# Ledger of designs, part 65: peptides against a protein of PDB entry 6O8C

Target 1, 262 residues: chain A of PDB entry 6O8C
Amino acid sequence: VGLRYEKISLPKIHPRYDLDGDASMAKAVTGVVCYACRTASTLLLYQELMRKGVRWLVELVKDDYNETVHKKTEVVITLDFCIRNIEKTVKVYEKLMKVNLEAAELGEISDIHTKLLRLSSSQGTIESSLQDISSRLSPGGLLADTWAHQEGTHPRDRNVEKLQVLLNCITEIYYQFKKDKAERRLAYNEEQIHKFDKQKLYYHATKAMSHFSEECVRKYEAFKDKSEEWMRKMLHLRKQLLSLTNQCFDIEEEVSKYQDYT

## One batch from the design tools (peptide; made by RFdiffusion4, then SolubleMPNN)

Design b2_p14_3_s4 (from b2_p14_3, 7 letters changed)
Fold by OpenDDE base, seed 3:
Structure b2_p14_3_s4 (fold): chain B 262 residues (1-262), chain A 14 residues (1-14)
Amino acid sequence: as target 1 above (262 residues)
Amino acid sequence: ELEELEKKLEELLK
């Protein structure tokens, strides 16, 4: 998962003065740095989109959490009500037994009471799980999205703009080298300028590629790796919430079986 | 069911 990009490298720059070769080299360098600019822009866009996705997923999971909490609360209320009613019934039967009345159903009711109490205990486990999830989703929790704002490249870094400036310088030299090539031979002063510009081109190109690799690609890859890890954890969390919700439904269904005794 | 049991109990305790 992620954007695929080609690994790029600068062409070999020959130290020899050669108008044809230098023009060709400059063209190739221009192409490489141009690709770097475009790639950097694309990588930045991807990260910005992912940040939006992260925010969206956080809100989605928070909603799921709230729904689960609500359902759990509903079930707890229902269960407690059922328990109270069963306890009243047990007390009535106990009184009947004191007056020597047959209460054949007392054993069954007592068993139901015991089962309901066990279900109530399971709700405590669900509550604990929900609290854990809440803590993980909290701003200081393990699933906080603060990394999304820290990792990777950002528009404020102006990496694309910096690369574009270098590309402009390189392109200018390339066009000059095209003109120089057309002249076939240069006067001494123009030749010296050409040689100097070739050094400048090398400098700009090297700077561009270094910046691209270190400030764009590496940071992007770090962001990508972090995002993938975080996404997996968040998806697992959603599954956990769904499981808890289903447990609540199961408990509710079980309680409904005993409503006839309430 | 509970109400019925309570009623029966009340009748027996009179």
Scores: peptide ipSAE 0.014, ipTM 0.460, DockQ to the pose 0.002
Fold by OpenDDE base, seed 5:
Structure b2_p14_3_s4 (fold): chain B 262 residues (1-262), chain A 14 residues (1-14)
Amino acid sequence: as target 1 above (262 residues)
Amino acid sequence: ELEELEKKLEELLK
């Protein structure tokens, strides 16, 4: 999961004045920083896409939760009604026994009542589980999506634009070094300018690579790790909701078997 | 590249 990118590093910059070497070095630096710009843009795009996916998944899970709660509520109503009816039936049979009418059915009805009470207890457990899930999905909960807005890189950071500015400076120096190379030999003043430009190129390149590593790559990796962890937890939660839904259906089916006695 | 990213997202959401 996540984007794979090539590890990039600056070429070795030799302190020695060498027109051919300096032009080649500048070309390589330009290529590296250009790649950094493109990579930063791609990483940003990926994160923005993931943020959209996160929002979508949150809404999906909330819908699943609401459906489960609705089903649970229906089952509780049905179950409670069935329990009340069975209790009335038990009372009737108890009265029959007082008048010496044999009621072998009382034992069966009593057993059904006991089973229904067990099912009711199970519903309480389901309710507790749903409350836990709700808490986890709530703002400030363990599965809140606030991290998606905080972690990683954002368009507002203007990382790509900042890198592009540095790339422009580097590219300008590279083109000058290409011209210097074509001259084969520079006068003293031009040589000094070349040396100063080489220092500037080094400064810009170092700044670009530092920014790329610290503000783009590092933050992206943090976002990636957080997103993977969060996604795993969300998928697990969806499975839990499905399990709870199935439990509700199972209880409903069991209750339906006893409706003939009510 | 965007299509590839979408594919990766879909895989993550499965």
Scores: peptide ipSAE 0.020, ipTM 0.546, DockQ to the pose 0.010
Fold by OpenDDE base, seed 4:
Structure b2_p14_3_s4 (fold): chain B 262 residues (1-262), chain A 14 residues (1-14)
Amino acid sequence: as target 1 above (262 residues)
Amino acid sequence: ELEELEKKLEELLK
């Protein structure tokens, strides 16, 4: 879920010299660019927080992975020990069978051995799954977090500061236009200055809006889209790890049932 | 004045 923002546009700028209209226009422009500045700041903050969240989630999933690997290893050791003991028992009973003793017990032990081997095979599948997960989490993997550092806007881009500079220029002109409006009529030279300032206002505003749209909004949206996709994949992977852990516990429990035969 | 403008704009964009 990303931040919601409203698409903003500049008011219509009339070429006609009108002190009242120009003051009103300048006020509106100031408001729009001010909103752009605040929005850009908010979008930047959101991205920075998300980057922290991404790093946190990566570490959390890595911890989950390590725990799963540890549990898997524990179960493998236990299972292998059990298998070795059962195999020794099988050999003893096979020798006894040669003298027609304890045939029924041999069958039971052999069945247990077969079940343990199946459990061991399932551990192989778990290992393969863990390797796949590891590859995905590794640098260059499909779930690498490098995008979080590359995509979006960054404080170093100084987008907010750049917009603020433009806003300051616009605000200055707006205040002058308020004064001009209060004068009701300007002398020729002041009128020419007003017209030039109006043109400057237009350029500053246009530059601000372009910068906001192209460097702030677009990059934010790209970051947002990537973050959502990545987050879904990471959460799914975490669920997979938990599933694998549970499988290990299930196998351990199953092996414990046969401990009396070892 | 700028703060007032911001507030007004925020209200318009809600």
Scores: peptide ipSAE 0.021, ipTM 0.645, DockQ to the pose 0.022
Fold by OpenDDE base, seed 1:
Structure b2_p14_3_s4 (fold): chain B 262 residues (1-262), chain A 14 residues (1-14)
Amino acid sequence: as target 1 above (262 residues)
Amino acid sequence: ELEELEKKLEELLK
C-alpha cells in the first residue's frame, strides 16, 4: 500500500487584465504549488523510510537464512551419526547370521537404514534450496536491493527546495496582486508591471507543475512499483526459509525415533 | 544395545 496523494491541476489563467480575478487566480496557484511542495516532501520522506525498511528486511532475512543453515548443519551431523551407528549394527547382525544365529531384527534394521538414507538424500535437496536462496540474496542476485538506491527521488535531488523557490516567487506575486486589488485602479505603468508579473506567475507555476509531475510523482510511482514487487518476493523467500527449517525439524524428529538402536 | 550385541558376538566367535 503506497502513499496516496490528490491529483492537482493549475487553475485557468486568463489573459484578460482583471485585478480581482488575477488576485483570486494567484491565490489558487499559490495553493496548488504549495500542495505540490508538501506532497513532494512527503513522497521523499516515504521513500527514505522505505529504503531503511528495505535494508532492515534484508538483514532480517539474512539472519533467518543463517539460522536455517545452522539448523540444517545440526541435523546433518545427527543424521550422519545415526547412519553410522545403524551401519555398525547391520554389520554385527550380518556376522551373527554367519554363525547361524537367528537375526529376526535384521530386516527391521535394514529398513531403518534405508529410511535414513532417504532422509540423507532429502538433506541434499534442502542444501540446494539454501544455495539458491543464498544466490538470490547475494550482491547482484535477483533479490538485491540496489534498486532502492537507484529508483525514486532522493534528498540530493533537491526537488522540494526547487519547488519552494518557485513557490516563493509565486507567493510574492500573489501578495502584490492582493495590494493591486486593494487599490481598485492602477496607473498605466503599474498596470503594465502587473501584466508582466502575471506572465511570470504563469511561467513559475508551469515550471513547478512540470517539475512536480516529472521529477517527483513519476519517479515515486516507479519506486513504489519496484518496492512492492521486491517486498513480495522477500516475504515469499522468508516463507521458504521457514519451510526449510520445519523440514529440518521434521527430519530431526524422525531420526530421534531411531536413536534407540544406536 | 550395539555394545551388548558386540560383546555377545565376541563371545560366540571365541
Scores: peptide ipSAE 0.015, ipTM 0.457, DockQ to the pose 0.002

Design b2_p14_4_s1 (from b2_p14_4, 4 letters changed)
Fold by OpenDDE base, seed 2:
Structure b2_p14_4_s1 (fold): chain B 262 residues (1-262), chain A 14 residues (1-14)
Amino acid sequence: as target 1 above (262 residues)
Amino acid sequence: SLEEIEKELEELLE
């Protein structure tokens, strides 16, 4: 779940010279750009925190993987030992049969041997699955976290600082317009300056909103989408690892049933 | 047990 923010837009800027209207407009613009600046900062912080979370999750899944591999190895050793013991038993019974001693248990032991061999075969499938998971987690794999460093906004982009500079310019003009409003009427030269400042205000505001939308919001949304997708895949991977672990436990339990015959 | 079987086999082969 990503950070929620409100969609913002600039108020309409009227071309007409109006000291009261211009002051009000400038105030509104200042508010909008101020919100953009704060939002950009918040979005950046969120992304940085998510990057830390991603790294944490990667390590967690790697630990899960290693645990599963360890369990698998343990089961393989146990199973192989059991198979070897059963094979020895079978050979002994076969020798007894050669001396015309009927062993009623031979059939049962042989069946157990067959079952154990089947279990051993399943280990190959588990190994293959683990290799696949390892491949996916490896550098350059499908679940690599390289996207987290590429997508979104970064402190090095200096987006917040750039927006703050524009906000400062806008705020300065707003304060001047507030003074102009108080004068009620301006001399010709002052009026011309006011008009030019209004154009500057428009320019700065437009630049700020464009930067906010294109360099902050858009990139954030892309990061958010990728992070959610990646997270789902990682969680699924963890479930797969759990399944493999459970399979190992099941095999171990089955093998334990036949230990009395060894 | 396997050990018991082996022992029995040895006795029979003597």
Scores: peptide ipSAE 0.000, ipTM 0.314, DockQ to the pose 0.002
Fold by OpenDDE base, seed 5:
Structure b2_p14_4_s1 (fold): chain B 262 residues (1-262), chain A 14 residues (1-14)
Amino acid sequence: as target 1 above (262 residues)
Amino acid sequence: SLEEIEKELEELLE
């Protein structure tokens, strides 16, 4: 599902000079941008953890694949051995039949042979499925994890640091506005400085919010969407592997029933 | 068993 975060927006900035209002506004802006910084950091952390998880899952599934292939190979060997033995038995019975010996058992053995051959034919389907899975897991396959390195935000982007710089500027102005408020009235020059700082505050705030939205949130959402899709497909593939493994076990069990005839 | 069958066959063919 990913991380939940609150939608944030800047408070309305009134153009009117008001020491109390400006201090309050500045405080609110500081809070919003501070939240953006923290959120950006959290989103980044999430993505980094997810990347680790993706790598882990890839290795896990590869291991599962190898185990399945191993099991399949084992079953093929066993099945082929059984088929060869049954074929020998069939030949023996055919020779006995030529000398007018009991032929009743030949039919049963022949049926077993037919069943084993059918089982053998199913191995081709399993092999094809395994090959498909292998192709999907390959570096250029549909389940490649290259997206995890490309999508989203990365520490190297320095987004959190950039936001922090803007936050520092905003915070400084906020503290000044707090002082201005305490003065209750400013001289003309100080008033002009206050007005300029208010404009700077607005500039920094809008820049911060834009950066947060475009470079942090948007990219995170894209990463999240891709990760969810990939994860779903990966888990499905794992289930397919399990199914194939079970099929191998089923075949092995069935073959074991006929080993008594060999 | 296959071995038993083979033995019987050998006896019959002798």
Scores: peptide ipSAE 0.000, ipTM 0.309, DockQ to the pose 0.002
Fold by OpenDDE base, seed 3:
Structure b2_p14_4_s1 (fold): chain B 262 residues (1-262), chain A 14 residues (1-14)
Amino acid sequence: as target 1 above (262 residues)
Amino acid sequence: SLEEIEKELEELLE
């Protein structure tokens, strides 16, 4: 799960003044930092896509919740109606029994009434579960998506742009080193400039790699871990909603068996 | 049915 990227490191920089070696080193550094830039961009894109996915999933689950609530409400109404009718029937039979009629049927009706009341009590449990889910989905709840806006890297951080600036500086030095290599030998002043640029190259490269590792990769990994955890919880919650819905259907089906007595 | 029961009751009480 997540994006795979290669672990990168800077090549060894030799302190010795060597035009050929320095050009080769600079090329390698350019390549590494270039890869870092591209990777940072990719990681950012991934996170942005995941954020969209998170928002989508939240809405989906909210819809599921609303549907479940609606179904539950429907069942409650139906069940209550059935209970009321059965209660009326019980009263009628009680009156009949006073005149010694239909006594045998009263027991069956009473049993049905008892069963319906049990079903009604189960609705309370469903309601409590729905309330719990609602609380978890609410702002500030345990399944809030606020983490998605906080964790990871964001476009506003300008990480890619910062790395690109450093890459540009490095690339410039690399091109100069290519020219220097072509000269085979530099005058004293040019040699000193070359040495100075080599130090700059090292500085920029180190800065780039540190930024990449600390501000891009590390934060990405944190985001990834958080997203996976959150996603698992959300999917589980969705399954719970489905279970509750099924329970409502089961109750509805059971109630339908007794409608003949109403 | 409830209606049937009610009818029987009415007839009995007449």
Scores: peptide ipSAE 0.000, ipTM 0.313, DockQ to the pose 0.002
Fold by OpenDDE base, seed 4:
Structure b2_p14_4_s1 (fold): chain B 262 residues (1-262), chain A 14 residues (1-14)
Amino acid sequence: as target 1 above (262 residues)
Amino acid sequence: SLEEIEKELEELLE
């Protein structure tokens, strides 16, 4: 799960003045930082897409929850209606029993009543479970999606842009070093400029890599880890909701068997 | 129906 990227490192920068070596080094640095820029962009895109996915999943689960609640409510109403009817029937048979009529049937009806009451009791457990799920999905709950907005990198951080600026500076120096290489020898002043540019390149590269590692990669990894954990929990919760829904259907089916006695 | 049974019962108990 998540994007795979290669860990990159800067090439070794030799302090010695060498036009050929410096050009080669600069080329390598340019490549590394370029990769960092592209990778940062890709990581950002992934996170943005994942955030959309998270929001979508939250809404889906909320819909599932509401559907389950609705079904539960329907079953409760049906069950209560059935219980009331059975209770009326029990009262009728009790009156008949007083005159020594239909005593055998009273036992059967009473058993049905007992079963229905047990089913009604199970609804309390379902309700409790739904309340728990609701609490977990609520703001501040354990399954809140606030982390998705907080963790990781965001477009507003402008990490890609910052890296691009550094890359531009590095690239410029690389092109100059390429020209310097072609000259084979530089005058004193140009040599000094070359040396200064080499230092600048080093600083830019180091800054780029540090920024990439600390602000892009690290935050991405944190986001990824949290997303995976959250996703597992959400999927589990969804399964719980499905289970509760199925329980409601099972109860409804069982209640339907006793409707003939109402 | 239950209502019919109730009516019959009421008649029997009168």
Scores: peptide ipSAE 0.000, ipTM 0.317, DockQ to the pose 0.002

Design b2_p14_4_s2 (from b2_p14_4, 4 letters changed)
Fold by OpenDDE base, seed 3:
Structure b2_p14_4_s2 (fold): chain B 262 residues (1-262), chain A 14 residues (1-14)
Amino acid sequence: as target 1 above (262 residues)
Amino acid sequence: SLEEAEEELQKLLE
């Protein structure tokens, strides 16, 4: 789903010297850059939370995998035991037939044996599927979570702090412009300073917005897209594991039907 | 059952 944020843009900056207009403009710029700072912080937090979620999901899926492997192993043991018993039974009946004893059940037992062997073969396919899943989850696999550490923004990037510095500079100029407005008219030197500060404000604001857009928003969107794709794949993998587990249970149930013949 | 078959076999061998 991701976080919703509003698109922000800088207000128009008029080149004309106007104390009232400049103060209003500076206020608006301060507001926009302030929003950018807050948004950047929120986006960063979201990504950090998602990274935790990714790690959690990886562990969960690994646990599911291990459980499935254990169940598969159990079924293999049970199945092999059953096969061995049926084979013994077949041998006994074959001996009886050699001495002209009718074994009406021999055909049925042989059929059971054949069915069990088929079930055993199906276990091989389950094993192959599990191996595939394991490979995908392994380091460097297709479902590795390395992207979560690479994509997006990180606290170490100090994007929020950088924006905050720029915001501080802008805010300072805004407060000065508020004072200038209160003076109604400035002396020549003060007017020149005001004009210079207006240029500085524009510079800082532009830098802030560029940084926000390119280093915060863009990277966040990339992270979001990648995370969504990865999550879908992981959830699908979990479903596959569940399916394999169910197949093991089905085989176990089928084998249990033949235990009376052993 | 296997046990029954084994018993029958034993009886035949006696």
Scores: peptide ipSAE 0.009, ipTM 0.400, DockQ to the pose 0.002; fails the geometry check
Fold by OpenDDE base, seed 4:
Structure b2_p14_4_s2 (fold): chain B 262 residues (1-262), chain A 14 residues (1-14)
Amino acid sequence: as target 1 above (262 residues)
Amino acid sequence: SLEEAEEELQKLLE
C-alpha cells in the first residue's frame, strides 16, 4: 500500500572540464531533479488525500459508535421491561402457590428471571467496552488523528516550490552547457564561468537531492507507516463495534423468547 | 401469561 517511486541518484560529476561531458551530466541532473519535483508533488497529493480519508473514517466510526450506543440503549430498555414483567409474574405465582397451585410453573419463571438478570449483567460489560471505545476516539485518545497533522509533508512546507526553484537554476545551467558544447571551444573567461556554473550545478543538485530525501521521502515514509498502523487500529475498532452490536442483538433475541410470559 | 394468572387467582379468591 502506498505510492511506489523509483530511487533516484545523481549522476557522477567529473571534476575535469569537458564540454561534452558537462552538457551530458547537466542533462542527466536536470532529469533527476525534475523527477524529484514530480515525485514530491505526487507524494504530497497522496498524503493530502489520505488525510481526507482519515477524517472521513473518523466520522464514520463515530457514527458506528453512536448506532451501537443506540442499539445498546434499546436493548437495555427492553430487558428492563422484561425483567419487571417477570418479577410481577413471579409475585402472582407466589400468591397462587399459597392457594395450593402447582409449583412447577413458578420454578420455570424463576429460572427465566435468573437468566434475564445474567443478561442484564452482561450489559455492564458492553457499556464498559463502549466507554473504552469512546475514550479512544475522543480528543487526545489513542486513536486520535492528530498524527495526520504532524506526520508527513504539508503544502505549507512548500517543498515542491523549493525544489522547483532549484530545478530552474539547474535547467538554466544545463541550457548554457548545451550552448557551450555547441561552441566546441570557449574563451578563457567563458571557460571560467563554465567551471563556476558547474560548481553551482553541483551545489543546487546536492541541495535538491538532500531536500527531496530528507524532507519529502523520509517524511512521507513515516506518514505512510503511521497511517497504515492507525488504519489497522481503526478497522479493528469498527469490528469491535460490530461485535458489540451483535451481542446486543443476541441479547434482544434471547429476551424475546421470554416475552410470552408477560 | 400474567393476565391469565391474575384471572385464575381472582377466580380462586371468589
Scores: peptide ipSAE 0.008, ipTM 0.402, DockQ to the pose 0.002
Fold by OpenDDE base, seed 5:
Parts: structure tokens; C-alpha cells; sequence
Structure b2_p14_4_s2 (fold): chain B 262 residues (1-262), chain A 14 residues (1-14)
């Protein structure tokens, strides 16, 4: 789960003036920052794909919810109809008893009525559960997907572009250091320029790595953690919906057994 | 059944 990336660090920059060492160092820095750029791009892509997945899953779960609500409604209608019919039957048998008729079936019908009322009570629990699920999925609810828009990195942040600018500056200095190395010895003025460029390289590299760590990696990790947590909760919710659906089917089956008495 | 019960009741009331 998630993208694996290598932990990168800048090479040690020595204050000593060394044309060979400085060229090697600059090469290494260029490589590290280049890797950071590519990694940042990959992390961004991953997050965008995950956001699409999140939206898809939300719609799927909403569909499941609606299906469950529909089934529940169907069962409630059927159950209420059955209860009304049984109540009418009970009244008829009660009248028969008043005229001294043996109604051996009255006890059985009464028991059925009691069972149906119990089933009706269970519908209240199902309704409450569905309402809870609805509230969790609603805007501002615990399972809202607003986090997916807030957490992580976004194309609008232009992190990759910012890193690329710094990489370009670093690369330019690296190429100059390669030339300096080839000269073996620099004039005084050229040596001073080299030293200043080395400081600039350090500045750009530090800025790039800081930006990568704070604005790319850190935010990505936060997004990843949040997405995993949210996904787990959503999957659990989906299981709850399935359970509720099954309960509705069970009630429907039970009610069907008593339809012959109505 | 309800129908049978109603029929029985009707017979008794006749």
C-alpha cells in the first residue's frame, strides 16, 4: 500500500576549495535533486489516482445505501400489511368467542401477531442504523471525502515545477564545475566565482530538499495515512449495509410464512 | 383464514 521511495540526503559539502571534489559533489547534488523531482511527480500522480478512487468508492457506497433503504421500505410495507390483516383476523375470532364458539386457532393467531410486532420493532433499529450511516456519509460527516481535497499535494501547488527551477540552477552550476575541473587551475577571479557558485549551489540544494521534504513527502504521508484510515472505515460501513440488507431479507422471509393466515 | 372465520360467524348469526 502506497508508493515506496528511497530516503535521500544531500552529500556533505566541504568548505575546502577543490575543483575535483566540487565537481563530484555538484554531480551528486544534481542527482539527488533530480530524484526528488521525479519522486514528487510520482507522489502527486499517486494522490490524484487515489482521489479518483475515493470518489468512486463514495458513489458505490451511496448506491449500496439506497438499495438497502429501498429494500427496507419494501419490507416495512409488507410487514405492516400483514400486521393489519392479522389484527382483523384477531377481531373476527374475538367476536366468535363472544357467541360461545370454539376458536382453537385464536391462540395461534395471537402468537403470530406478537411475533409480527416484534419484527416491526426490529425495523426501528434498522432505520436508526440507516440514519446513522446517512449522517456519516453526509457532508461534514465522519466519512465525508473532504479530506481528499485538503490533504496531500495538488497540481495547483506546482511543487514539481518549483523543484525543477531549482534543479535547473543546480545543473547549470554543475556543468560549470565540470569545466572548471577540466581547467585544472583557475585564475584568481575565476576561483572567486567558483566559490560563490558553490555557495549558491548549497543554497539551491538546501531549498530544494527542504521543499521536497516539507511540501511533498510530509503532505503525501499525511494523505496516505488519512486515506488508509478512511478506506478502512468505508469498507466497514459497506459491511454494515450488507448486514442490514440481509436482516431485511430475513424479516421478509419470516413474514412470508404468516401470509397464509391473512 | 379470515374468510373462513367470517363465514363461520355469519352462519352463527343467521
Amino acid sequence: as target 1 above (262 residues)
Amino acid sequence: SLEEAEEELQKLLE
Scores: peptide ipSAE 0.008, ipTM 0.395, DockQ to the pose 0.002; fails the geometry check
Fold by OpenDDE base, seed 2:
Structure b2_p14_4_s2 (fold): chain B 262 residues (1-262), chain A 14 residues (1-14)
Amino acid sequence: as target 1 above (262 residues)
Amino acid sequence: SLEEAEEELQKLLE
């Protein structure tokens, strides 16, 4: 999970005035910063897509939760109804016993009643589990998606645009250095301008790489790590919901076995 | 069943 990117570094910038070397260096710097711009854009896009995915997954899990709650409620109603009917049956048989009539089935019915009560008790555990899941999914819960809005880079940061501005400055200097190289020798004034531009190039390049590393890559990595952790937890929660649903079905199946006694 | 039990009880009380 996540985008793979290559670690980039600026080429060594030699302080010596060398038209050929400076042109080559400027070309390399342009390439590196260009890569940084493209990479920053890609990393941003990835994060935006992941944020959409996070929102989607939250809604999906909420739907799963609601479905499980619905199923649980259905089972509780059915179970309670069955229990009430069995209890009535027990009372009828007890009355028969009072008039000295044999109720051979009383023992069996009583056992069924006991089993149903046990099933009813298990509903409490399911309810507690659902409450726990609900709390985790709540806006302030442990599985809240607030991190997705806080972590990483955002379009509002304008990182790509900032890098692009620096790239433009660098590119202009590179093209000038190509021209300078073609001249083979510069007049004094042009040489001084070249030296000054080289300093500017260094400044812009350093600023670009620093910004890329600190504001783009680092934040992206933090976002990636957080997203992976969160997603694992969410998937685990979904499995828990499925387990609870299955437990409800199991109870429903057991109850159905005793409906003939009601 | 409950219904059967009730019927039996009713017969006994008659």
Scores: peptide ipSAE 0.009, ipTM 0.413, DockQ to the pose 0.002; fails the geometry check

